# Peptides against a protein of PDB entry 4N7V: the designs that were tried, part 10

Target 1, 222 residues: chain A of PDB entry 4N7V
Amino acid sequence: TLRSITSPLVAHRLKPIRQKTKKAVVSILDSEEVCVELVKEYASQEYVKEVLQISSDGNTITIYYPNGGRGFPLADRPPSPTDNISRYSFDNLPEKYWRKYQYASRFVQLVRSKSPKITYFTRYAKCILMENSPGADFEVWFYDGVKIHKTEDFIQVIEKTGKSYTLKSESEVNSLKEEIKMYMDHANEGHRICLALESIISEEERKTRSAPFFPIIIGRKP

## One batch from the design tools (peptide; aimed at target 1 Q19 L38 E50 K100)

Design b1_p11_3_s4 (made by RFdiffusion4, then SolubleMPNN; from b1_p11_3, 4 letters changed)
Fold by OpenDDE base, seed 2:
Structure b1_p11_3_s4 (fold): chain B 222 residues (1-222), chain A 11 residues (1-11)
Amino acid sequence: as target 1 above (222 residues)
Amino acid sequence: VSLPLPDFPED
């Protein structure tokens, strides 16, 4: 099943973006829907031959073929769905479209990993919890130039000198120099606080059914 | 902003 290889993409709270690659253009629209435009080149002109438009919650996929399959010249936005429209639920998406959906999902996850959900200013750093899940990226920008980037898979450290390295195990973390451990301790504390706040705020958001509370900023730069 | 998204392979 599609669900066994990916979850429905979630594009809520993401800002509009359009990114062109050689064979596809992927967009997050103002509506927070996601579009994958499959591009073919013919006679030095790029044409959109197929479009997957995915709802912001990832559960509805609308597929259409511009100009009856002849293609529509690539523009600054996806062509309107007018011809040969099919609509699927996530669980009923034909397998032939799974790869394209996964492509959209990867894009959304990438955008989410770069989209601040919580910005938290401490005495020493700007901490940012991102939107991606599970295991949201967490960045700490220390005012003295040190940077720590935590992902689900690794921790990247950039020291004041610009020296950069990646940690992939607890053993490596434990082997850090004491001065770096101080930064890591602060980063971990900031991370804990952001996760706690995320949980509390998300619960309140659920209860009130109000407009999204995120993104939020806590504190201010000293 | 451009993100490091790989190109989509042909079907």
Scores: peptide ipSAE 0.176, ipTM 0.860, DockQ to the pose 0.824
OpenDDE base, seeds 1, 3, 4, 5: peptide ipSAE 0.174, 0.155, 0.163, 0.168; ipTM 0.860, 0.856, 0.854, 0.857

Design b1_p11_4 (made by RFdiffusion4)
Pose (drawn by RFdiffusion4):
Structure b1_p11_4 (pose): chain A 222 residues (1-222), chain P 11 residues (1-11)
Amino acid sequence: as target 1 above (222 residues)
Amino acid sequence: DIFLDDDDLPL
């Protein structure tokens, strides 16, 4: 059953983005709702045959077929719903559409991996904690020129040369120049600080009923 | 930039 494989998507605090493609148009609206529009081409013009719209919390799914000859003319914004529409909860979503919800889930998870939640400016680097919690990606751009990319699985180092390599395990990073560890440790301290900063602020957010406390930009680029 | 391939998307 859907929910065997996937969890409801989270599109909160994400910026509006629209992505065209040969098959479909997947987007995130200003209301932070995820919209998936299937697209067909006819008479040198594009037609829409199905629209999936998923709530910000991913719990509510609305699907409408503007069933008509020629479907729906493709525009820059999602079309208004027709009358032959549908609405399901996440658990009550039919066996159909499951391939499409999973696609939308990945699209959101990808966007969040590139959406800054906390931006921290140190003496030596720009630190960014991303949105894809738990275990969000961590990116460090040293003013010195070195780039460090931290994942739940990976550590990625891009030296000033452009010489790039990936370090997966604790043993792999220990196989190191005892100078690059400074970049590693400074980035890890920055990661420690951002995870700590995120916790005490999101804690105050649960105490409140206001506009989101994210994303944050801390300090300034010297 | 953000890109997601549509090979897995059914029609």

Design b1_p11_4_s1 (made by RFdiffusion4, then SolubleMPNN; from b1_p11_4 with D5S D6T)
Fold by OpenDDE base, seed 1:
Structure b1_p11_4_s1 (fold): chain B 222 residues (1-222), chain A 11 residues (1-11)
Amino acid sequence: as target 1 above (222 residues)
Amino acid sequence: DIFLSTDDLPL
């Protein structure tokens, strides 16, 4: 099943973006829907031959073929659907479209990993918890130039000198120089706080059932 | 910058 490969993509709160590759253009629309435009080149002109439009919650996929399959010249936005539109639920999506859905999902996940959910300014750093899940990326930009980037898979450290390295185990973290451990301690504290705030704010957001609270900014740069 | 490297799609 498609579900065994990927979960439904989640594009809520993401800003519009458009990425062109050789064979596809993927977009997040103002509506927070995700569009994959499949592109072919004929006589030095690019045409959109197929469009997958995925709902913001990833559960509905609308597929259409511009100009009855003849294609529509590539433009700055997806072509409007006309006739012969197919609509599928996530669990009913034909296997022939799974790869394209996975592409959209990976794109959205990447965008989420770069989209601030919580920005928290401390005395020493700008901390950012991203939108991706599970295990949201967490970045700490120290005002003195040190950067720490935590992901579910690793921790990247960039020192003042520009020296960069990746940590993948607790042992490696414990082997850090004492001066770097101080930065790591601060980063970990900021991370803990952001996760706590995320939980609290999400609960309040659920109760109010109003416009999204995220993204939010806590504090300001000194 | 957001880019999926080498993740291109066939029709």
Scores: peptide ipSAE 0.056, ipTM 0.808, DockQ to the pose 0.681
OpenDDE base, seeds 2, 3, 4, 5: peptide ipSAE 0.056, 0.054, 0.052, 0.052; ipTM 0.814, 0.808, 0.802, 0.799

Design b1_p11_4_s2 (made by RFdiffusion4, then SolubleMPNN; from b1_p11_4 with D5S)
Fold by OpenDDE base, seed 2:
Structure b1_p11_4_s2 (fold): chain B 222 residues (1-222), chain A 11 residues (1-11)
Amino acid sequence: as target 1 above (222 residues)
Amino acid sequence: DIFLSDDDLPL
């Protein structure tokens, strides 16, 4: 099943963006829907031959073939769905579209990993918890120049000198120099606080059913 | 900076 290889994409709270590659253009719309435009070049002109428009919660996929399948000239936004439209739920999406959905999902996850959900200013650093899940990226920008980037898979450290290295196990973390461990300790504390705040605020957001609370900023830059 | 390559979408 599609669900066994990816979860429904989640584009809520993401800012509009449009990224073009040779074969496709992927967009997050103002509506927070996600569009994958499949591009074909013909006679030095790029045409959109197929569009996957995915709802912000990833559960509904609308697929259409612009201009009766002849294609529509590539523009600054996806062509409007007017003909040859099919609508699928996530669990009923034909397998032939799974890779295209996965592409959209990966794009959204990438955007989410770079979209601040919580910004927390400490005495020593700017901490940022990102929107991606599970295991949101967490970045710490120390005011003295040290940077720590935590992901689900690794921790990247950039020292004041610009020296950069990646840690992939707890043993490597434990083998850090004491000076770096101090930064890591602060990063971990900031991370803990952000996760705690995320949990509390998310629960209140769920209860109130109001406008999104995120992104939020906690504290002030010194 | 956000970027997906075409290799991410084998068409």
Scores: peptide ipSAE 0.060, ipTM 0.807, DockQ to the pose 0.753
OpenDDE base, seeds 1, 3, 4, 5: peptide ipSAE 0.060, 0.060, 0.059, 0.060; ipTM 0.803, 0.810, 0.809, 0.804; seed 3 fails the geometry check

Design b1_p11_4_s3 (made by RFdiffusion4, then SolubleMPNN; from b1_p11_4 with F3Y D5S)
Fold by OpenDDE base, seed 1:
Structure b1_p11_4_s3 (fold): chain B 222 residues (1-222), chain A 11 residues (1-11)
Amino acid sequence: as target 1 above (222 residues)
Amino acid sequence: DIYLSDDDLPL
């Protein structure tokens, strides 16, 4: 099943963006829907042959073929759907479209990893918890130049000197120089606080059922 | 920047 390969994409709170590649254009719309336009070049002109429009919660996929499959000239936005539109739920999406959905999902996940959900200014650093899940990226920009980037898979450290390295295990973290451990400790504290606030705010958001609370900024630049 | 290449979509 598609679900065994990927979860429904989640594009909520993401800013609109449009990225063109050779074979496709992927967009997050103002509506937070995600569109994959499949592009073909003919006679030095690019045409959109197929469009997958995915709802912001990833659960509904609308597929259409511009001009009855003849294609529509590539523009600055997806072509409007006309006739022969197919609508699928995530779990009923034909297998032939799974790769394209996965592409959209990966793109959205990448965007989420770069989209601030919580920005938290401490005395020493600007901390940012991103939108991706599970295991949201967490960045710490210390005012003195040190940077720490935590992902689900690794921790990247950039020291004042510009020296950069990646840590992939707890043992490597424990082997850090004491000076760097101090930065890591602060980063971890900021991370803990952001996660705690995320939980609290998300709960209130659930109860309120109104406009989204995120993204949020806590504190201010010193 | 955000970038996903066509290699991620083997069409």
Scores: peptide ipSAE 0.057, ipTM 0.800, DockQ to the pose 0.747
OpenDDE base, seeds 2, 3, 4, 5: peptide ipSAE 0.056, 0.057, 0.055, 0.046; ipTM 0.803, 0.806, 0.801, 0.755; seed 3 fails the geometry check

Design b1_p11_4_s4 (made by RFdiffusion4, then SolubleMPNN; from b1_p11_4, 3 letters changed)
Fold by OpenDDE base, seed 3:
Structure b1_p11_4_s4 (fold): chain B 222 residues (1-222), chain A 11 residues (1-11)
Amino acid sequence: as target 1 above (222 residues)
Amino acid sequence: DIYLSTDDLPL
């Protein structure tokens, strides 16, 4: 099943973006829907041959073939759907579209990993918790030039000298120089605080049933 | 920058 390969994508709170590649254009719309336009070149003109429009919660996929499958000239936005549309739920999506859905999902996840959910200023650093899940990316930009980037899979450190390295195990973290451990300790504390606040704010957001509370900024740069 | 190649996607 598709669900065994990926979960429904989640595009809530993401800003609009449009990325063009050789064979496709992927967009997050103002509506927070996600569109994959499949592009073919003919006589030096690019045409959109197929469109997958995915709802912001990833559960509904609308597929259409512009101009009766002949294609519609590529523009700065997806072509409007016609009467030749198919609508699928996530669990009923035909297998022939799974790869394209997976691409959309990976793109959204990448965007989420670069989209601030919580920005937290400490006395030493700017901390940013991102929107991706599970295990949201966490970046710490120290005012003295040190940077720490935490992901679910690794921790990247950039020192004042510009020296960069990646840590992939607790053993490697424990082997850090003492001066770097001080930065890591501060990063971990900021991370803990952001996760705690995320939980508290999410609960209040659920109770309020109003506009999204995120993204938020906590504190100000000293 | 945000970039994910689609060159491996079929039409």
Scores: peptide ipSAE 0.047, ipTM 0.788, DockQ to the pose 0.867
OpenDDE base, seeds 1, 2, 4, 5: peptide ipSAE 0.036, 0.046, 0.045, 0.041; ipTM 0.718, 0.784, 0.783, 0.765; seed 2 fails the geometry check

Design b1_p11_5 (made by RFdiffusion4)
Pose (drawn by RFdiffusion4):
Structure b1_p11_5 (pose): chain A 222 residues (1-222), chain P 11 residues (1-11)
Amino acid sequence: as target 1 above (222 residues)
Amino acid sequence: EELDVGEFPED
C-alpha cells in the first residue's frame, strides 16, 4: 500500500518553481502546493490530460480530468479545476496515481536538498544547512576557495585546485593531509553550530503561531 | 531551472 514505500511529502517554506519537460510540468506554487500536470502534444500545441495537486503537508491530494476534446491548453500557471474532480487523503489515494505521488515526492525532496534553511558566515567560510531534514545536506564554501559537501552518507571535498574526491567513512577521512582536516573540522564545527541554532529556534517556533522562522541568514560575508 | 527527477510515469 502507498505508505508502504513512501511518506507524505513536505513542501513547506519552499520557493515557487516551475519545471517544463517533454512529458509533464511539475511545479510548486506560491501557496506551497505541489502541482503535477500531465502533458500531451497535438497540432503543434501542448494539451493537458491530468492534473495532480498535493497539499503543502502532503496529506490532501486533488485530481481532476478536464475531460474534453483537446484536453487543457498548456499555460504558465496550473489550470482551474473542472467539475469532474476528485479529492483523497494520503491513505485513501487509489492504487492508481501511486507512481505519480512518488515522483512528486522525489521532486520535493530534491528541491529541499537545495533550499537553504540556515546560512552561517564564519571567518573562513559560508555555511549552509539545507531543508531536507532529517539529516539535511550541509554545504561549506570557504572564501579560500575549498568546497565541502556533507550528506548523511557522504563527505565531499573540492580543493582550490578543482581536485575533487569523495570520502564516505570515518576511516576514509582519516586518510588525510593533516591540513585538510582543518577544513574538515571547521566545517564540522559550523555544522554543529547550525544544527544547534536550528534546534533552539524551531523550538521557539512551536511555542508560537506566526510566520516561519526560516530560512535564516546569520552574519555577513566579510 | 531544470532538475533531474527522471522520467515522468504514464498509464

Design b1_p11_5_s1 (made by RFdiffusion4, then SolubleMPNN; from b1_p11_5 with E1M V5I)
Fold by OpenDDE base, seed 3:
Structure b1_p11_5_s1 (fold): chain B 222 residues (1-222), chain A 11 residues (1-11)
Amino acid sequence: as target 1 above (222 residues)
Amino acid sequence: MELDIGEFPED
């Protein structure tokens, strides 16, 4: 099943974006829907041959073929659907579209990993918890130039000198120089605080049933 | 924002 290889994508709170690749254009719309336009070139002109439009919660996929499959000239936005529209739920999506859905999902996850959910200013750094899940990316920009980027898979450190390295195990973290451990300790504390705030704010958001509380900024740059 | 999403998978 599709669910065995991916979960429904989540595009809520993401800003509109449009990115072109060789054979596809992927977009997040103002409506927070996600579109994959499949592009073919003919006579030095690019045409959209197929469109997958996915709902913001990832559960509904609308598929159509512009101009009866002949294609529509590539523009600055997806072509409008006509009469030949198919609508599927996530669990009923035909297998032939699974790779395309996965592509959209990867794009959304990447955008989410670059989208601030919580920005927290400490005495020493700007901390940012991103929107991706599980294991949201966490960035710490120290005012003295040190940067720490935490992901689910690794921790990247950029020192004042510009020296950069990646840590992939607790053993490597434990082997850090003492001066770097101080930065890591601060980063970890900021991370803990952001996660705690995320939990509290999410609960209040659930109770309030109004506009989203995120993104949020805590404090201000000293 | 430029993201490296890789090339589109072939059918």
Scores: peptide ipSAE 0.227, ipTM 0.875, DockQ to the pose 0.802
OpenDDE base, seeds 1, 2, 4, 5: peptide ipSAE 0.223, 0.221, 0.222, 0.222; ipTM 0.871, 0.872, 0.872, 0.871; seed 4 fails the geometry check

Design b1_p11_5_s2 (made by RFdiffusion4, then SolubleMPNN; from b1_p11_5, 3 letters changed)
Fold by OpenDDE base, seed 1:
Structure b1_p11_5_s2 (fold): chain B 222 residues (1-222), chain A 11 residues (1-11)
Amino acid sequence: as target 1 above (222 residues)
Amino acid sequence: MELDIGEVPED
């Protein structure tokens, strides 16, 4: 099943974006829907031959073939659906579209990993918890130029000198120079606070049933 | 933003 490969994508709170590759244009719309436009080139002109439009919660997939399958010239936005529209639930999506859905999911996950959910300013750094899940990316931009980027898989450190390295184990973290450990300690504290705030704010958001509270900014740059 | 999303798979 598709569910055994990936979960429904989640595009809530993501800002509109459009990115072109050789064979596709992938977008997040103002509606927070996700579009994959499959592009073919004919006579030096690019045409959209197929569109997958996925709901913001990932559970509904609308597939259409612009201009009766003849294709529509590539433009600055997805072509409007006209004819031969198919609508599927996530669990009923034909297998032929699974790879394209996975492509959309990967795109959304990448966007989420770069979309601030919580921005927290400390005395020494700008901390950012991103939207991706599980294991949201966490970035710390120290005002003196040091950067720490935490992901589910690794920690990347960029020192003031520009020296960059990646840590993948606790032993590597423990082997850091003392001055770098101080930055790491601060980053970890900021991370803990952001996770705590995320939990608290999410609960309040659930209770109020209002517009999303996220993204939020805590404090300001000193 | 620019993302490294790679090429879409073809059917």
Scores: peptide ipSAE 0.339, ipTM 0.916, DockQ to the pose 0.839
OpenDDE base, seeds 2, 3, 4, 5: peptide ipSAE 0.337, 0.332, 0.337, 0.330; ipTM 0.915, 0.914, 0.915, 0.913

Design b1_p11_5_s3 (made by RFdiffusion4, then SolubleMPNN; from b1_p11_5, 3 letters changed)
Fold by OpenDDE base, seed 1:
Structure b1_p11_5_s3 (fold): chain B 222 residues (1-222), chain A 11 residues (1-11)
Amino acid sequence: as target 1 above (222 residues)
Amino acid sequence: MSLDIGEFPED
């Protein structure tokens, strides 16, 4: 099943973006829907031959073939759907479209990993918890130039000198120089706070059932 | 933003 290889993509709160590659253009629309435009080149002109439009919650996939399958010239936005539109639920999506859905999902996840959910300014750093899940990316930009980037898989450190390295185990973290450990301690504290705030704010958001509270900024740069 | 999502392979 498609569910066995990926979960429904989640594009809520993401800003519009359009990314062109050789064979596809993937977009997040103003509506927070995700579009995959499959591109073919004929006579030095690019045409959109197929469009997958995925709902913001990833559960509905609308597929259409522009201009009756003849293709529509590639433009700055997806072509409007015409006749012969197919609509599928996530669990009923034909296997022939799974790779295209996975492509959209990967794109959305990447965008989420770069989309601030919580920005928290401390005395020493700008901390950012991103939208991706599970294990949201967490970035700490120290005002003195040090950067720490935490992901589910690793921690990247960029020192003031520009020296960069990646940590993948607790032993590697423990082997850090004491001066770097201080930055790591601050980053970890900021991370803890952001996660706690995310939980609290999300609960309040659920209760109010209003417009999204995220993204949120806490504090300001000194 | 610019993202590295890689090329989409053919079916």
Scores: peptide ipSAE 0.219, ipTM 0.870, DockQ to the pose 0.799
OpenDDE base, seeds 2, 3, 4, 5: peptide ipSAE 0.213, 0.215, 0.217, 0.211; ipTM 0.868, 0.869, 0.869, 0.867

Design b1_p11_5_s4 (made by RFdiffusion4, then SolubleMPNN; from b1_p11_5, 3 letters changed)
Fold by OpenDDE base, seed 2:
Structure b1_p11_5_s4 (fold): chain B 222 residues (1-222), chain A 11 residues (1-11)
Amino acid sequence: as target 1 above (222 residues)
Amino acid sequence: VELDIGEVPED
């Protein structure tokens, strides 16, 4: 099943973006829907031959073939669906479209990993918890130039000198210089706080059913 | 900001 290889993408709260690759244009629309435009080149002109339009919650996929399948000239936005439209639920998406859905999902996850959900200013750093899940990216920008980037898979450290390295195990973390451990301790504390706040705020958001509370900013730069 | 998403899979 598609669900066994990916979850429905979630594009809520993401800013509109349009990114072109060689064979596709992927977009997050103002509506927070996600579009994958499959592009073919013919006679030095690019045409959109197929469009996957995915709802913001990832559960509905609308697939259409512009201009009766002949393609529509690539523009600054996806062509409007007019004919040859198929609508699928996530669980009913034909297997032939699974890889394209995964492509859209990866794009959304990448955007989410770069989209601030919580910004928290401490005395020493700007901490940012991102939107991606599970294991949201967490960045700490220390005002003195040190940067720590935590992902589910690794921790990247950029020292004041610009020296950069990646840590992938606890043993490597434990082997850090004491001065770097101090930064890591602060980063971890900021991370803990952001996760706690995320939990509390998300619960309140769920209860109120109002406009999204995120993104939020806690504190201010000193 | 451009993101490294790779190319869309072929059918």
Scores: peptide ipSAE 0.297, ipTM 0.900, DockQ to the pose 0.863
OpenDDE base, seeds 1, 3, 4, 5: peptide ipSAE 0.317, 0.245, 0.263, 0.292; ipTM 0.904, 0.889, 0.891, 0.899; seed 1 fails the geometry check

Design b1_p11_6 (made by RFdiffusion4)
Pose (drawn by RFdiffusion4):
Formats: structure tokens, sequence, C-alpha cells
Structure b1_p11_6 (pose): chain A 222 residues (1-222), chain P 11 residues (1-11)
């Protein structure tokens, strides 16, 4: 059953983005709702044959077929719903559409992996904690020129040369130059600080009923 | 721009 494989998507605090493609148009609206529009081409013009719209919390799914000859003319914004429409909860979503919800879930998870939640400016680097919690990606751009990309699985180092390599495990990073560990440790301290900063601020957010406390930009690029 | 998250499913 859907929910065997996937969890409801989270599109809160994400910026609006629209992505055309040969098959479909997947987007995130200003209301932070995820919209998936299936697209067909006819008479040198594109038609829409199905629209999936998922709530910001991913719990509510609305699907409408503007069933008509020629479908729906493709535009820059999602079309208004027709009358032959549908609405399901996440658990009550039919066996159909499951391939499409999983696609929308990956789209959102990809976007969150490139959405800054906390931006921290140190003496040596620009630190960014991303949105794909838990275990969000951590990116460090040193003014010195070195780039460090931290994942729950990976550590990625891009030296000033452009010489790039990936370090997966604790043993692999220990196989180091004892100078690059400075970059590693400074980035890890920055990661420690951002995870700590995120916790005490999101805690105050649960205490409140206001506009989101994210994303945050801390300090300034010297 | 973003890379494609994968092949979009068709009916």
Amino acid sequence: as target 1 above (222 residues)
Amino acid sequence: DLPDPGDFPLD
C-alpha cells in the first residue's frame, strides 16, 4: 500500500518553481502546493490530460480530468479545476496515481536538498544547512576557494585546484593531509553550530503561531 | 534549473 514505500511529502517554506519537460509539468505554487500536470502534444500545440495537486503537508490530493476534446491548453500556470474532480487523503489515494505521487515526492525532496534553511558566515567560509531534514545536506564554501559537501552518507571535498574526491567513511577521511582536516573540522564545527541554531529557533517556533522562522541568514560575508 | 527526478510515469 502507498505508505509502504513512501511518506507524505513536505513542501513547506519552498520557493515557487516550475519545470517543463517533454512529458509533464511539475511545479510548486506560491501557496506551496505541489502541482503535477500530465502533458500531451497535438497539432503542434500541447494539451493537458491530467492534473495532480498535493497539499503543502502532502496529506490531501486533488485530481481532476478536464475531460474534453483536446484536453487542456498548456499555460504558464496550473489550470482551474473542472467539475469532474476528485479529492483523497494520503491513505485513501487509489492504487492508481501511486507512481505519480512518488515522482512528486522525489521532486520535492530534490528541491529541499537545494533550499537553504540556515546560512552562516564564518571568518573563513559560507555555511549552508539545507531543508531536507532529517539529516539535511550541508554545504561549505570557503572564501579560500575550497568546497565541502556533507550528506548523511557522504563527505565531498573540492580543493582550490578543482581536484575533487569523495570520502564516505570515518576511516576514509582519516586518510588525509593533516591540513585539510582543518577545512574538515571547521566545516564540522559550522555544521554543529547550525544544527544547534536550528534546534533552539524551531523550538521557539513551536511556541508561536506566526510566519516561518526560516530561512535564516546569519552574519555577513566579510 | 533542476535535473529531472526521474522518468515521469505514463498511463

Design b1_p11_6_s1 (made by RFdiffusion4, then SolubleMPNN; from b1_p11_6, 3 letters changed)
Fold by OpenDDE base, seed 3:
Structure b1_p11_6_s1 (fold): chain B 222 residues (1-222), chain A 11 residues (1-11)
Amino acid sequence: as target 1 above (222 residues)
Amino acid sequence: ELPSPGEFPLD
């Protein structure tokens, strides 16, 4: 099933963006929908041959073939659907489109990993919890130049000297120099606080059903 | 600019 390969993408709160590659253009629209335009070159002109328009919650996929499948000239936005539009739920998406959906999902996940959800200023650092899930990226920018970047898979450290290294296991974390452990401890505390705040704020959003509270900034740079 | 999420063939 598609669900065994990927979860429905989530584009909520993401800013509009348009990214062109050789064979596709991926967009997050103002509506927070995601569009994949499949591009073919003919006579030195690029044409959109197929469009996947995915809802912001990833559960609805609308597919159409511009200009009766002949293609529409590539522009600054996806071409409008006309006729012969197919609409699928996530679980009913034909297998032939799974790779394209996965492409969109990977793009959205990448954007989310770079989109601040919570910014938290401490006495020593700017902490940022990102939008991606599960295991949101967490960055700590210490005012003295040290940087820590936590992901689900690794921790990257950039020291004052510019020395950079990646930690992939608990044993490597435990083997850090004491001076680096101090930064790690502060990063971990900031991370804990951001996760706690995320939970509390998300619950309030659910109760109030108002405009999104995120992204949010806690404190200010000293 | 974000890295490309990959490439895939057209139909």
Scores: peptide ipSAE 0.034, ipTM 0.743, DockQ to the pose 0.761
OpenDDE base, seeds 1, 2, 4, 5: peptide ipSAE 0.033, 0.034, 0.033, 0.033; ipTM 0.736, 0.743, 0.739, 0.734

Design b1_p11_6_s2 (made by RFdiffusion4, then SolubleMPNN; from b1_p11_6, 4 letters changed)
Fold by OpenDDE base, seed 1:
Structure b1_p11_6_s2 (fold): chain B 222 residues (1-222), chain A 11 residues (1-11)
Amino acid sequence: as target 1 above (222 residues)
Amino acid sequence: SLPSPGEFPED
């Protein structure tokens, strides 16, 4: 099943973006829908041959073939759907489109990992919890130049000197120099606070059914 | 620009 290889993409709260590659253009629209345009080149002109338009919650996929499958000239936005549109739920998406959906999902996840959900200013750092899940990326930019980037898979440290290294285990974290441990401790505290706030705010959003509270900024620049 | 999420799947 498609669900066995990917979850429905989640594009909520993401800013519009359009990313062109040789074979495709992927867009997040103002509507927070995601469009994958299949691009072909003929006689030095690029044409959109196929469009997958995916809802912001990833559960609905609309597929159409511009200009009756002949293609539509590539523009600054996806071509509008005309006739002969197919609409699928996530679980009913034909297998022939799974790889394209997965591509869109990976793109969205990447965008999410770079999209601030919570920005928290401490006395020593700018902390940022990102939108990706599970295990959202967490960045700490210390005002003195130290940077810590936490992901689900690793922790990257950039020291004042520019020395950079990656930690992948608790043992490696425990082996850090004492001065770096202080930065790590602060980063972990900021991370905990951001996660706690995320939980509280998300629960309030659920209860009130109001407009999204995220992204949020807590504290202020020094 | 964002890093590429990989190669676009061919048909």
Scores: peptide ipSAE 0.146, ipTM 0.870, DockQ to the pose 0.850
OpenDDE base, seeds 2, 3, 4, 5: peptide ipSAE 0.132, 0.144, 0.137, 0.140; ipTM 0.866, 0.871, 0.867, 0.868

